# Peptides against a protein of PDB entry 4GMN, part 226

Target 1, 375 residues: chain A of PDB entry 4GMN
Amino acid sequence: RYANITLLALVTLASIGTDFQETLVKGNQGSRESPISAADEEWNGFDDADGDAMDVDQKSSSGEDQEEDYEEIDVKEDDEDDDDDSITSEMQADMERVVGADGTDDGDLEDLPTLRELIQTAVPQLIRLSNLPIDSDESLTIQSHALSALNNISWTISCLEFANGENANIHNAWYPTAKKIWRKTILPILEADSADLKLATQVTSLAWAVARVLHGETPTDGNPHRKFISLYHSSKQQAGGNSNSIEEPEDPFQGLGVKCIGVVGSLAHDPAPIEVNREVGVFLVTLLRQSNNVPPAEIVEALNQLFDIYGDEELACDKEVFWKDGFLKHLEEFLPKMRTLTKGIDKRTQPELRTRADEALLNLGRFVQYKKKHA

## One batch from the design tools (peptide; made by RFdiffusion4, then SolubleMPNN)

Design b2_p23_6_s1 (from b2_p23_6, 12 letters changed)
Fold by OpenDDE base, seed 1:
Structure b2_p23_6_s1 (fold): chain B 375 residues (1-375), chain A 23 residues (1-23)
Amino acid sequence: as target 1 above (375 residues)
Amino acid sequence: SFRDEAIKQSLKAYRSLSPPSFS
């Protein structure tokens, strides 16, 4: 009974996150005409499994009321509070740095009560549910639904513009919670080293949504960029062994490889450590060099991440990584390959992939020209 | 920045068109 209520609540929270996204996208479209192609993945509703009415014969056996004395399990709250206070103090100090000098935008969501309750009340419960011990198929189902709800909420918030102090109240309210999702949900699942590809895909999707807001301020503890690079390579090795059984997602952009690239690209933004930036930049440039064996959608995402990471000449990573490691040469050498790749995509069968590849090709030419002007 | 040059040129700025992955 409680599990069914929990599952219903999680499905409801995931749906609220989706509806809230649509509302925010519609609200922001009033200022900027360009449609975000939300991949409206039609939620394939649960197939109504034919309720074969098993005629459970009502044998009325009057079994005696054994009052099972429920021993009150005195759950010792073990004082794991010390580690949560240190993280909270770091999160608070990180918030105080993001709260601009005028101190007036403390992340107050008075005007956004639904979003406030989603961030402050729902998300902390979803974090707890995502970290339950997995001892049953039921606990695995709860974790999966909690991750789905966190994913949809996090993606929704990550679609807001936070540049130039836009939505600063939402940013400031979300930022500590995003760090908590990273530390308490994403890292523990990545450290458990589960061979579950479904779980890996869910946590990687969530990690991308979170990292799209935190960028280079995403906690670097345990080198998560290396874990996602390893996951990328492991996913390719598994796909190569069982050529028949990994249903490539119908959407090329929903693939685990794309999600891994999106995460590590986001993690490499300023103010990420130069070593993290370098390792990610080398990974992304290596995908372009090996493009003959890389799905087109992953190439599109890798290019996009490279433009976002290295698009500013004032950042330390421009001098210390982009120019020092000779990335411009690799991008120039990739231009003719990208033209061939893009032309190879059928506009009739893969219209979105072709559109995004045409855009990435256009931007690659512009980016190479930009970097040559600012050399 | 490359973004700012793209905006100034009225180019479709490279939106990070990383599509949200809804589940």
Scores: peptide ipSAE 0.297, ipTM 0.805, DockQ to the pose 0.250
Fold by OpenDDE base, seed 4:
Structure b2_p23_6_s1 (fold): chain B 375 residues (1-375), chain A 23 residues (1-23)
Amino acid sequence: as target 1 above (375 residues)
Amino acid sequence: SFRDEAIKQSLKAYRSLSPPSFS
């Protein structure tokens, strides 16, 4: 009973996060044609398959034909259109404000009551639930759903534009909460060194969403970038050994390898320690050098992260890492390989991957030219 | 920045449109 209510509440919070995203994506698509690929991960419903058919051999007792006149109770099908409109009018109004909010100078979430309650009331509870002692399958399920809800909320918020002081109220409200998610949820799970790839994938997805907002201000305690690099390598070793289909997610960009690259790339942004930046930069450049054995989606993400990390010549990492470690040469040497890789992607079977690879190839050529001009 | 030069050139600004991973 309490479990089911907790699970229902967690599913509802995850759905709220998804619905908020869809509306933010739809609202942003009206202004800028950048397709945020909706990862329509179909909710694999709980197959309650364990209907143990107890074949109770009920003996046919020939009880007598009492013609009880069953009055047809005309059960009006009240079409309870359970319009489970999970989106309350308040949520819809908050979503419209977040999509439409250019420059509300009010540094408080007073105008965003639903988002305020998500950040201030729901997220702290989700952090608590994600940190429960794992002592049962129920506690594992609660942790998974709490991580999913945190993921969806964190991703939704990470899709907001925070450049130029846009959504500063949301950023300021989220920032301390994002640091709490990192320190209280992500780090403890990464420190537990669980062999659970599902949990690792959920935590890595959440870590990426959080790191997309915190960037180089993400807490560096315990060198989390090395843990994600280690997880990347471990995931490749496991996939290479058993031909048991770990069903590579149908979306090549939902793979654990891509998520690891996204996290470590985000962690390496200024003002990250130069040592962290260097280790991540070397990791990313090494993927490009080894591209023959790296999925195209991971190459796209690695290129993307390299452009974001080293796109600003005024940053300390440009001089101390990019130029000092000779990254330009590696990017130039990779350019013909990227052309071959991109041309090898079938536009009919993998249209998104091809489009993103064509974009990354274009940006790689532009980036190399930019860096040569600003050398 | 590369981003600013891309914007100034009306280049489709490199956004790492890392797809949100919804679960």
Scores: peptide ipSAE 0.293, ipTM 0.799, DockQ to the pose 0.246; fails the geometry check
Fold by OpenDDE base, seed 5:
Structure b2_p23_6_s1 (fold): chain B 375 residues (1-375), chain A 23 residues (1-23)
Amino acid sequence: as target 1 above (375 residues)
Amino acid sequence: SFRDEAIKQSLKAYRSLSPPSFS
């Protein structure tokens, strides 16, 4: 009884985080549709030459059109208008305010009561539930749902713009809570050294969401970047041995490898220690050098992380790591490999992966040119 | 920064397109 009520509340909190993020993503897309001008560079057709068409006379055998009368199974779409009224009018009003609010610097969420209650009341309970002693399948289920709810809330908040003091009230309210999630939920699970890949994937997803806000201000206690790099390598060793269908997530970007790259990339941002930045930068550049054995989605994420980490020439990591360790040369040497990799992705079967790879390729060319100009 | 030379808009647009798995 109590377990079922707790699970229902956790599922509801996870759904709330999902719906909120989808709306923020849709709202941010509408503001950022600068048309990607398809520069229709007219691919001037290569005038290739004379090759003799061999006359292979293949006889058209007229196969008889057997009209198999496929009985139209009238699947009554029961339009169960499950009006999943999961989005309360108060949540929708908070979402509209978050999109429209000039960030008042006061970490007071007076104007965002639902978000305030999520951060101040729900998250501290979810942190407690994620730290329950695992003694039963029920406690494992509660931990999993608590991690899912924390993930969805943390991801939603990580989709807000905090640059230039935007949403400063939300940032200031979330920042101490994000550090608490890191110290109380993420680190203890990573230190437990569990062989559970599902739990590792959940905690890594949550860690990425949290690290997307905290960046280099993420607590460095116990060198978490090395734990995620180790987890990346361990996940690759396990995938190579057991043909047990870990259902490869239909989305290539949901893989544990991508999540590990996202976490460590986020952890390496300024003001991260230069040693942490270097270890992550070397890891990411090493993935590009070994690209023949790396999934395309992980390459796309690794490139995007490298652009974000080393995109600012004023940062200490630019001189002390990027230039000192010769990363530009590795990016230049990778450019032709990235072109081949991107062209090898089928647009029909993997349209998103292809689109993100085409962008990452474009940005790689631009980034190399930018870094050469600012050398 | 590379971010300030208008690449901020395209890089942020694509990372915002794929929210990581909502479980």
Scores: peptide ipSAE 0.288, ipTM 0.785, DockQ to the pose 0.327
Fold by OpenDDE base, seed 3:
Structure b2_p23_6_s1 (fold): chain B 375 residues (1-375), chain A 23 residues (1-23)
Amino acid sequence: as target 1 above (375 residues)
Amino acid sequence: SFRDEAIKQSLKAYRSLSPPSFS
C-alpha cells in the first residue's frame, strides 16, 4: 500500500517533468518564429526535354473484385476520458508564467509556487529516495523512479534560457539544488562503481541535465569527468562482448555514450579548471580521430560540445588548450570524414540523426573558418 | 565568439539541440 502510493507519486513527478518540458519547448518555439521570409527561390525548372516514353503495353487481366461486404464493426470508442490531469491548474499556471516571464523580477519563486514546491520540497525528498541503501528489489525500484523524476525535472529546467539574466529567479533557486543533486545523488552512485548499466544510464542522464545548467561551475571534487570518460569506455567494452545487446535505444541520442559526452562536454566549459578542460577536449578530439568505430550520434554530440567549449577566443581554454594542443588541425582533418559519415546516414530511416549530422557538418565548416579568422 | 558571429550572419544559431532525455 505505502509502496504503491510512493510509486504513484514518483511516476506523477516524472510525468509533471515531461509535461512541463513540452510546454516550455512549445512556448520557446513560439518566440523563435521570426518570420523566415520565404525567399522566393524561383525554381528554374530546367526543361530537360528528351525522355523517350517507351510504350510497355502490359495486358494485366481483369480479376473480378469480389466486394467482400466488410461489416463496419461500429467500435464505440468509449471515450475513456483518461483525464490523467497529471498537471494541476497551479502547475499549468506556473508553466505559462515560466514561458511568458520576462525575467525582470530579481524576486524569489513567489510567482511560481508550484515550481518553488517542486524545487524546495519534492526534489530534496527525491534526493533522499535516490540515495537510500539498496537492500531489496523494492528499494532498487524506488531509487530508479526517484532518479527518473529527478532526471525529468532537471532536464526541463535545463531547457530554460538563462543567458543574459533570463529566468534569473529560477536559475538562482535551482543552482544550489542542482549542486545538491550532484553531490548527494550523482557522485555517490558514480563512486559505488556498479556494473548496472541501467543505473549508470539513469545517473548519467541526470548528470547531463544538471551539468547543462552548472557547466564549469559543477563541483570538480573527485574528478567526475574522468569517471564519465571511464564509464564511456566501459560501456563500449560491455556492448561488444554480449550479443544480448540491451536493445539499442530507438533514439540514437539516448545512448549512454552520447550522455557521457554531453556530461563531460558540459563540465569542461569556463570556469572549469584548465586541466579538466584539457582532458575533456583531448577525449572529444580523440573520438573524432577514431570516428570509424564511434556511433554517428556520439560524433554529433562531440562536435557540438567542442564548438560550445572553444567558441570563445577570450577564454583561457582557447589559448591554453585549443591552440596549444593543436585542435584546429584535428577538426580540419575531420571535415572530409564528417562529410562521408553524414552522407552515409539514410534520411528515410534516421531523419533526425541525418538532420543533426548535416547541422554539425555545416557548423564544423563554419567553426574551422571562424577559428582561422580569429587565430 | 563563434555564437555571436553565427547570430550576426543570421545563420540558424548553432543550438546544441541536445535532446532532453526523458525517462
Scores: peptide ipSAE 0.296, ipTM 0.805, DockQ to the pose 0.244; fails the geometry check

Design b2_p23_6_s2 (from b2_p23_6, 11 letters changed)
Fold by OpenDDE base, seed 4:
Structure b2_p23_6_s2 (fold): chain B 375 residues (1-375), chain A 23 residues (1-23)
Amino acid sequence: as target 1 above (375 residues)
Amino acid sequence: SFREEARRQRLAFLRSLKPPSFS
């Protein structure tokens, strides 16, 4: 009984995190609809051309109307729908406020009561549940559901804009909680060195979401970037040996390899230690050099991480890693390979992967030109 | 700038990543 209630509550919290993300996606689409000025397309009048009435003969076939008596199956609508709508409406209102807040009214978390309770009340319980001793299949299930809920919440928050002081109230509330997730949930699971690929995928997804907010301020204790690089390599060795169809996620960007790249890239941002940045940068550039054996989605993610890490010439990593280790040459040599890779993706079968590869190719050309101008 | 456009595209991409639903 208590286990089922706990699991239901964890599923509900993970659903909540998803619905928040969907609202953020819809709100961001609506803001990109600049009002298409209704160009007054002058409705050019339909010229009534006088087409001749050909006399098609009305042959009167008398089909017998069999009245088939459709028995109305009285489907009782069970009225269980009322209680779920209230929470979704408050959550939607909170997310609409976050998305619709043009940067004038930095509302406090008092104006975001659902998000406040999610961060301050729910997340600390999820951290506790994710850090329970694993002694049963029930405790493993609870951990998995707690990780999924933490993942969805952390991903949603990581999709907010925090540049230029935007959403500073949410950032400031989340930041200590994100560090707590890292230290109490992510690190202990990574240190347990479990052979469970499902658990590894869940913790890596959560780690990416958390590291997208903390960046180079993510706790460096135990060199977690090396653990995720090791996990990347281990996942590739397992996939090559057993033709057991681990159902590759239908979305190529949901793969463990992409998630590992996303984590380590995020960990390498300023103010990360230069040695962490170098190890990650070398890993990412090595993926580009070995691109013939790397999934296209991982190449797209590796490129995006390289642009995010080294896109600022004022950062210490630009001089001490990017220029010093000769990364520009590797990126320039990769341009023709990226063009071939992108053209090899079928727009009909993989439209999203193709779009993201076309964007990454465009950005690679721009990035190389930028770096050559600022050399 | 290149950085601002790349950041905007990155944010749009990451917002398009659906969290794992419980199936």
Scores: peptide ipSAE 0.199, ipTM 0.815, DockQ to the pose 0.566
Fold by OpenDDE base, seed 2:
Structure b2_p23_6_s2 (fold): chain B 375 residues (1-375), chain A 23 residues (1-23)
Amino acid sequence: as target 1 above (375 residues)
Amino acid sequence: SFREEARRQRLAFLRSLKPPSFS
């Protein structure tokens, strides 16, 4: 009875975290509909006129077109507008404020009561529940749901822009809580070295969400970057041996490998220790060198992490790692491989993966050109 | 700048990553 109420509350908190993300995305899309004036640059393509019209007159053989009467299956779009009206009017109002608020520096979240209650009241309880001794299937279920709720909340918050002092109030309120999640939830689970790949995937997803806010200020206790690199390698070894295929997530970007790359990449950002940055940078570049054996989604994530980590020439890691360890050469050598990899992704079966690979390829070319100009 | 565009694209991608739904 109490467990079912706890589980329902955890599901509700995780739903709230998701709905909050969707509303943030919708609110940010509305601000992006500044009309990109289609500069109709009439690319007057070359009038190469001379295509000889070979008149091949071949006779219409009257094959009987069997009009197969394709019955228009009136696919009733059951617009199951599952408008899950679960977005409380208060949550929507908080969301409109987050999108519209010129960030008043008050870390008290006075204007964001729902978000305040999530951070100050809900998250501490979720941390507690994620740390329960696992002595039953019920306690394992509670931990899993608590991790899922923490994941959804952490992901939602990590999707806010915090650059240039944007959302500083939310950042300042979240930052100490994010560190608590890391120290009290993520590290203990990673240190337990469980063979449970489901738990490892959940904690890695949460770690990525948290590390996307903390970056190089993520607590370095126990060298977590090495634990996630080890987890990456261990996950690849297990997938090769037991035909217990962890159901490859339908979304290639939800894979444990992608999540591990996302975590370690985020941990390597300034002000991370240069040796942490180097170990991660070498790991990421090594994935590109071994790309024939690496899933395309992991390559896309590894590239994006490399751009994020080394996109700033003013950072110590640019000189001490990127240039010193010769990363530019590896990126240049990877360009033709990335073109081949991207072209090999079927647009029909994997449209998102193809789009993200096309973006990463474009950015790789631009990044290499940028680095050559700023050498 | 390239950096700002890449960052904006990255944020857009990361925002499109749906948290795992409760199955």
Scores: peptide ipSAE 0.201, ipTM 0.817, DockQ to the pose 0.588
Fold by OpenDDE base, seed 5:
Structure b2_p23_6_s2 (fold): chain B 375 residues (1-375), chain A 23 residues (1-23)
Amino acid sequence: as target 1 above (375 residues)
Amino acid sequence: SFREEARRQRLAFLRSLKPPSFS
């Protein structure tokens, strides 16, 4: 009885975290109706004139339009309006205010009472539940649900803009709680050295969400970046041996490998110690060098992390790691491999993966040119 | 700038990552 009520409350908190994420995505999509047409403004680099126009003969092969009659499979949307009434109108109104609010400097969540209660009252209880002694299947289930609720809440908050002092009130309220999640939930689970891949995936997902806010200010106690790098390698060794591959998540970006890359990349941001940055940077560049054996989604994530870490020439890691360790050469050598990899992704079967690979390829070209100009 | 555009695209991608639904 008590356990069932606790589980229901944990499911409800995690549903709330998911629906907040959906509201945040919808609010940002409304701002994305600025047409994708602005991405086709060719960054006209400065007109240095000596373009030897290699005439690539456009052989117009007139491929005959075979109208393959795609039978519209009338997928009856059974609108099971599962009105999961889990989100109160008050929670919705708080999230809509967060999406629309110009960041007020006041660290008081007075205007966001539901978010305040979520951070100040609910999250500390979830941290407690995630730290219960595991002595039964019931305690393991409670831990799993507490981790899922923490993940969804942390992920949603991590999707807010905090640059340039935006949402400073929410950032200031969340930051000490995020550090508490890291120290009280994430580190103890990582130190327990469990062979449970489900638990490892849950804690890594949560760690990514938390590290997206804390960045290089994430506590370095116990070298967490090395633990996640080790987890990445261990997960690859296990997937190769047991034909009971846990069904690769339908979304290639939900894989444990992607999550590990996301965590360690986030941990390597300024003001991370240069040694931490170097170890992560070398790990990411090594994935690109070994790309023939790396899933495309992990390559996309590794590239994005490299752009985020080394995109600022004013940071100490640019001079002390990027240039010193010769990362530009590895990125240039990877460009033709990335083109081949991206072209090898079927747009029909994996449209999102293809889109993200096309974006990462474009950004890799731009990043290499940027770094060459600022050498 | 390239950095600002890359940041916007990255944030937009990360916002599209649905947290794992309770299955």
Scores: peptide ipSAE 0.201, ipTM 0.816, DockQ to the pose 0.615
Fold by OpenDDE base, seed 3:
Structure b2_p23_6_s2 (fold): chain B 375 residues (1-375), chain A 23 residues (1-23)
Amino acid sequence: as target 1 above (375 residues)
Amino acid sequence: SFREEARRQRLAFLRSLKPPSFS
C-alpha cells in the first residue's frame, strides 16, 4: 500500500515535469507566430516537356462486387476523459507564469509557489529516494522512479531561457539544487560502477539535464567527464556483442551515446578547467574522425557541442584548445563526410534525424567559415 | 550573427526533446 502510493506520487511528479515541458514548448511556439508575410515568390513556370506517355489499353473486367451494407455500429466511444488532473490549477497557473515572467534577480519564487514547492520540498525527497540502499526490487523501482522524476523536472527547467538574465529567479533557485542533485545523486551512482545500462541511461539523462544549466560550473570532483567518456565506450562494446539489442530507443537522440556526448559537451563550457575542455574536445573531434562507426545522432550532438563550446573566440579554450590542438583542420576534413552522412538519412523514415543532420551540416559550413575569418 | 543563429537552433532542438515518458 505505502509503496504503491509512493510510486504513484513519483509518477505524478514525473508527469508534472513532462507536462510542464510541453506547456513551455507550446508557450514558446505561440510567441513565434510572427506573421509570415506572404512575399510574392513569383513561381517561375514549369517548362511544358511534351513526353509521349504510352497508351496501355488494359480492359480489366467489371466484377459486380456486392456492396455488403456494413451497418456502421455507432459505438459511442464514451470518451471517459479520465482527465487525470494530476496538474492542479495552481500548477498550471505557475507553468503559465514561467513562460511570461521577466524574473527579478532574487532566487525567491514568491510568484511561483508550485515551482518553489517542487524545488524546495519535492526534489530533496527525490534525491533521498535515489540514494536508498538497493536491497530489493521495490527499492530499485523506487530509485528508478525517483531518477525519472528528477530527470523530467531537471529537463523542463533546463529548457528555460537563462540568457541575458531571463528567468534569473528560477535559475538562482534551481542552481544550488542542481549542484545537490549532481553531488548527492549523480556522482554516487557513477562511482558505484553498476553494469546496469538502464540505470546508467537514467543517470546520464539526468546528468545532461543538470549540466545544461550548470555548464562549466558543474562540480569537477572525481573527473565526471572521464566517467561519462568511459561509459560511452563501455556502452559501445556491450551493444556490439549481444544480438539481444537493448531496445534502441525509437528516438535516435534518446540513445545513451547521445546523452553521454550531451553531458561531456556541457561540462566543457567556460568556465570549465582547460584540461577538462581539452579532454572533451579531443573526444568529440575523435568521434568525427571515427564517424563511419558512429550513429548519425551522436555525430549531430558532437557537432552541436563543438559549436557551443568553441563558438566564442574571446574564451580561453579558443586559443588554448581549439587553435592549439588544430580542431579547424579536423572540422574541414569532416565536412565532406557530413554531407555524405546527411544525404544517407532517409527523410521518410527518419525525418527528425534528417532535419537535425541538415541543420548541423549547414552550421558546420558556417562555423568553419567563421573560424577562418577569425584566425 | 552565426553564434546567435546556432544558439537559437540549438535551443529549439533541445526544447523539442521530449523527456522519457514512463512506459
Scores: peptide ipSAE 0.201, ipTM 0.818, DockQ to the pose 0.573

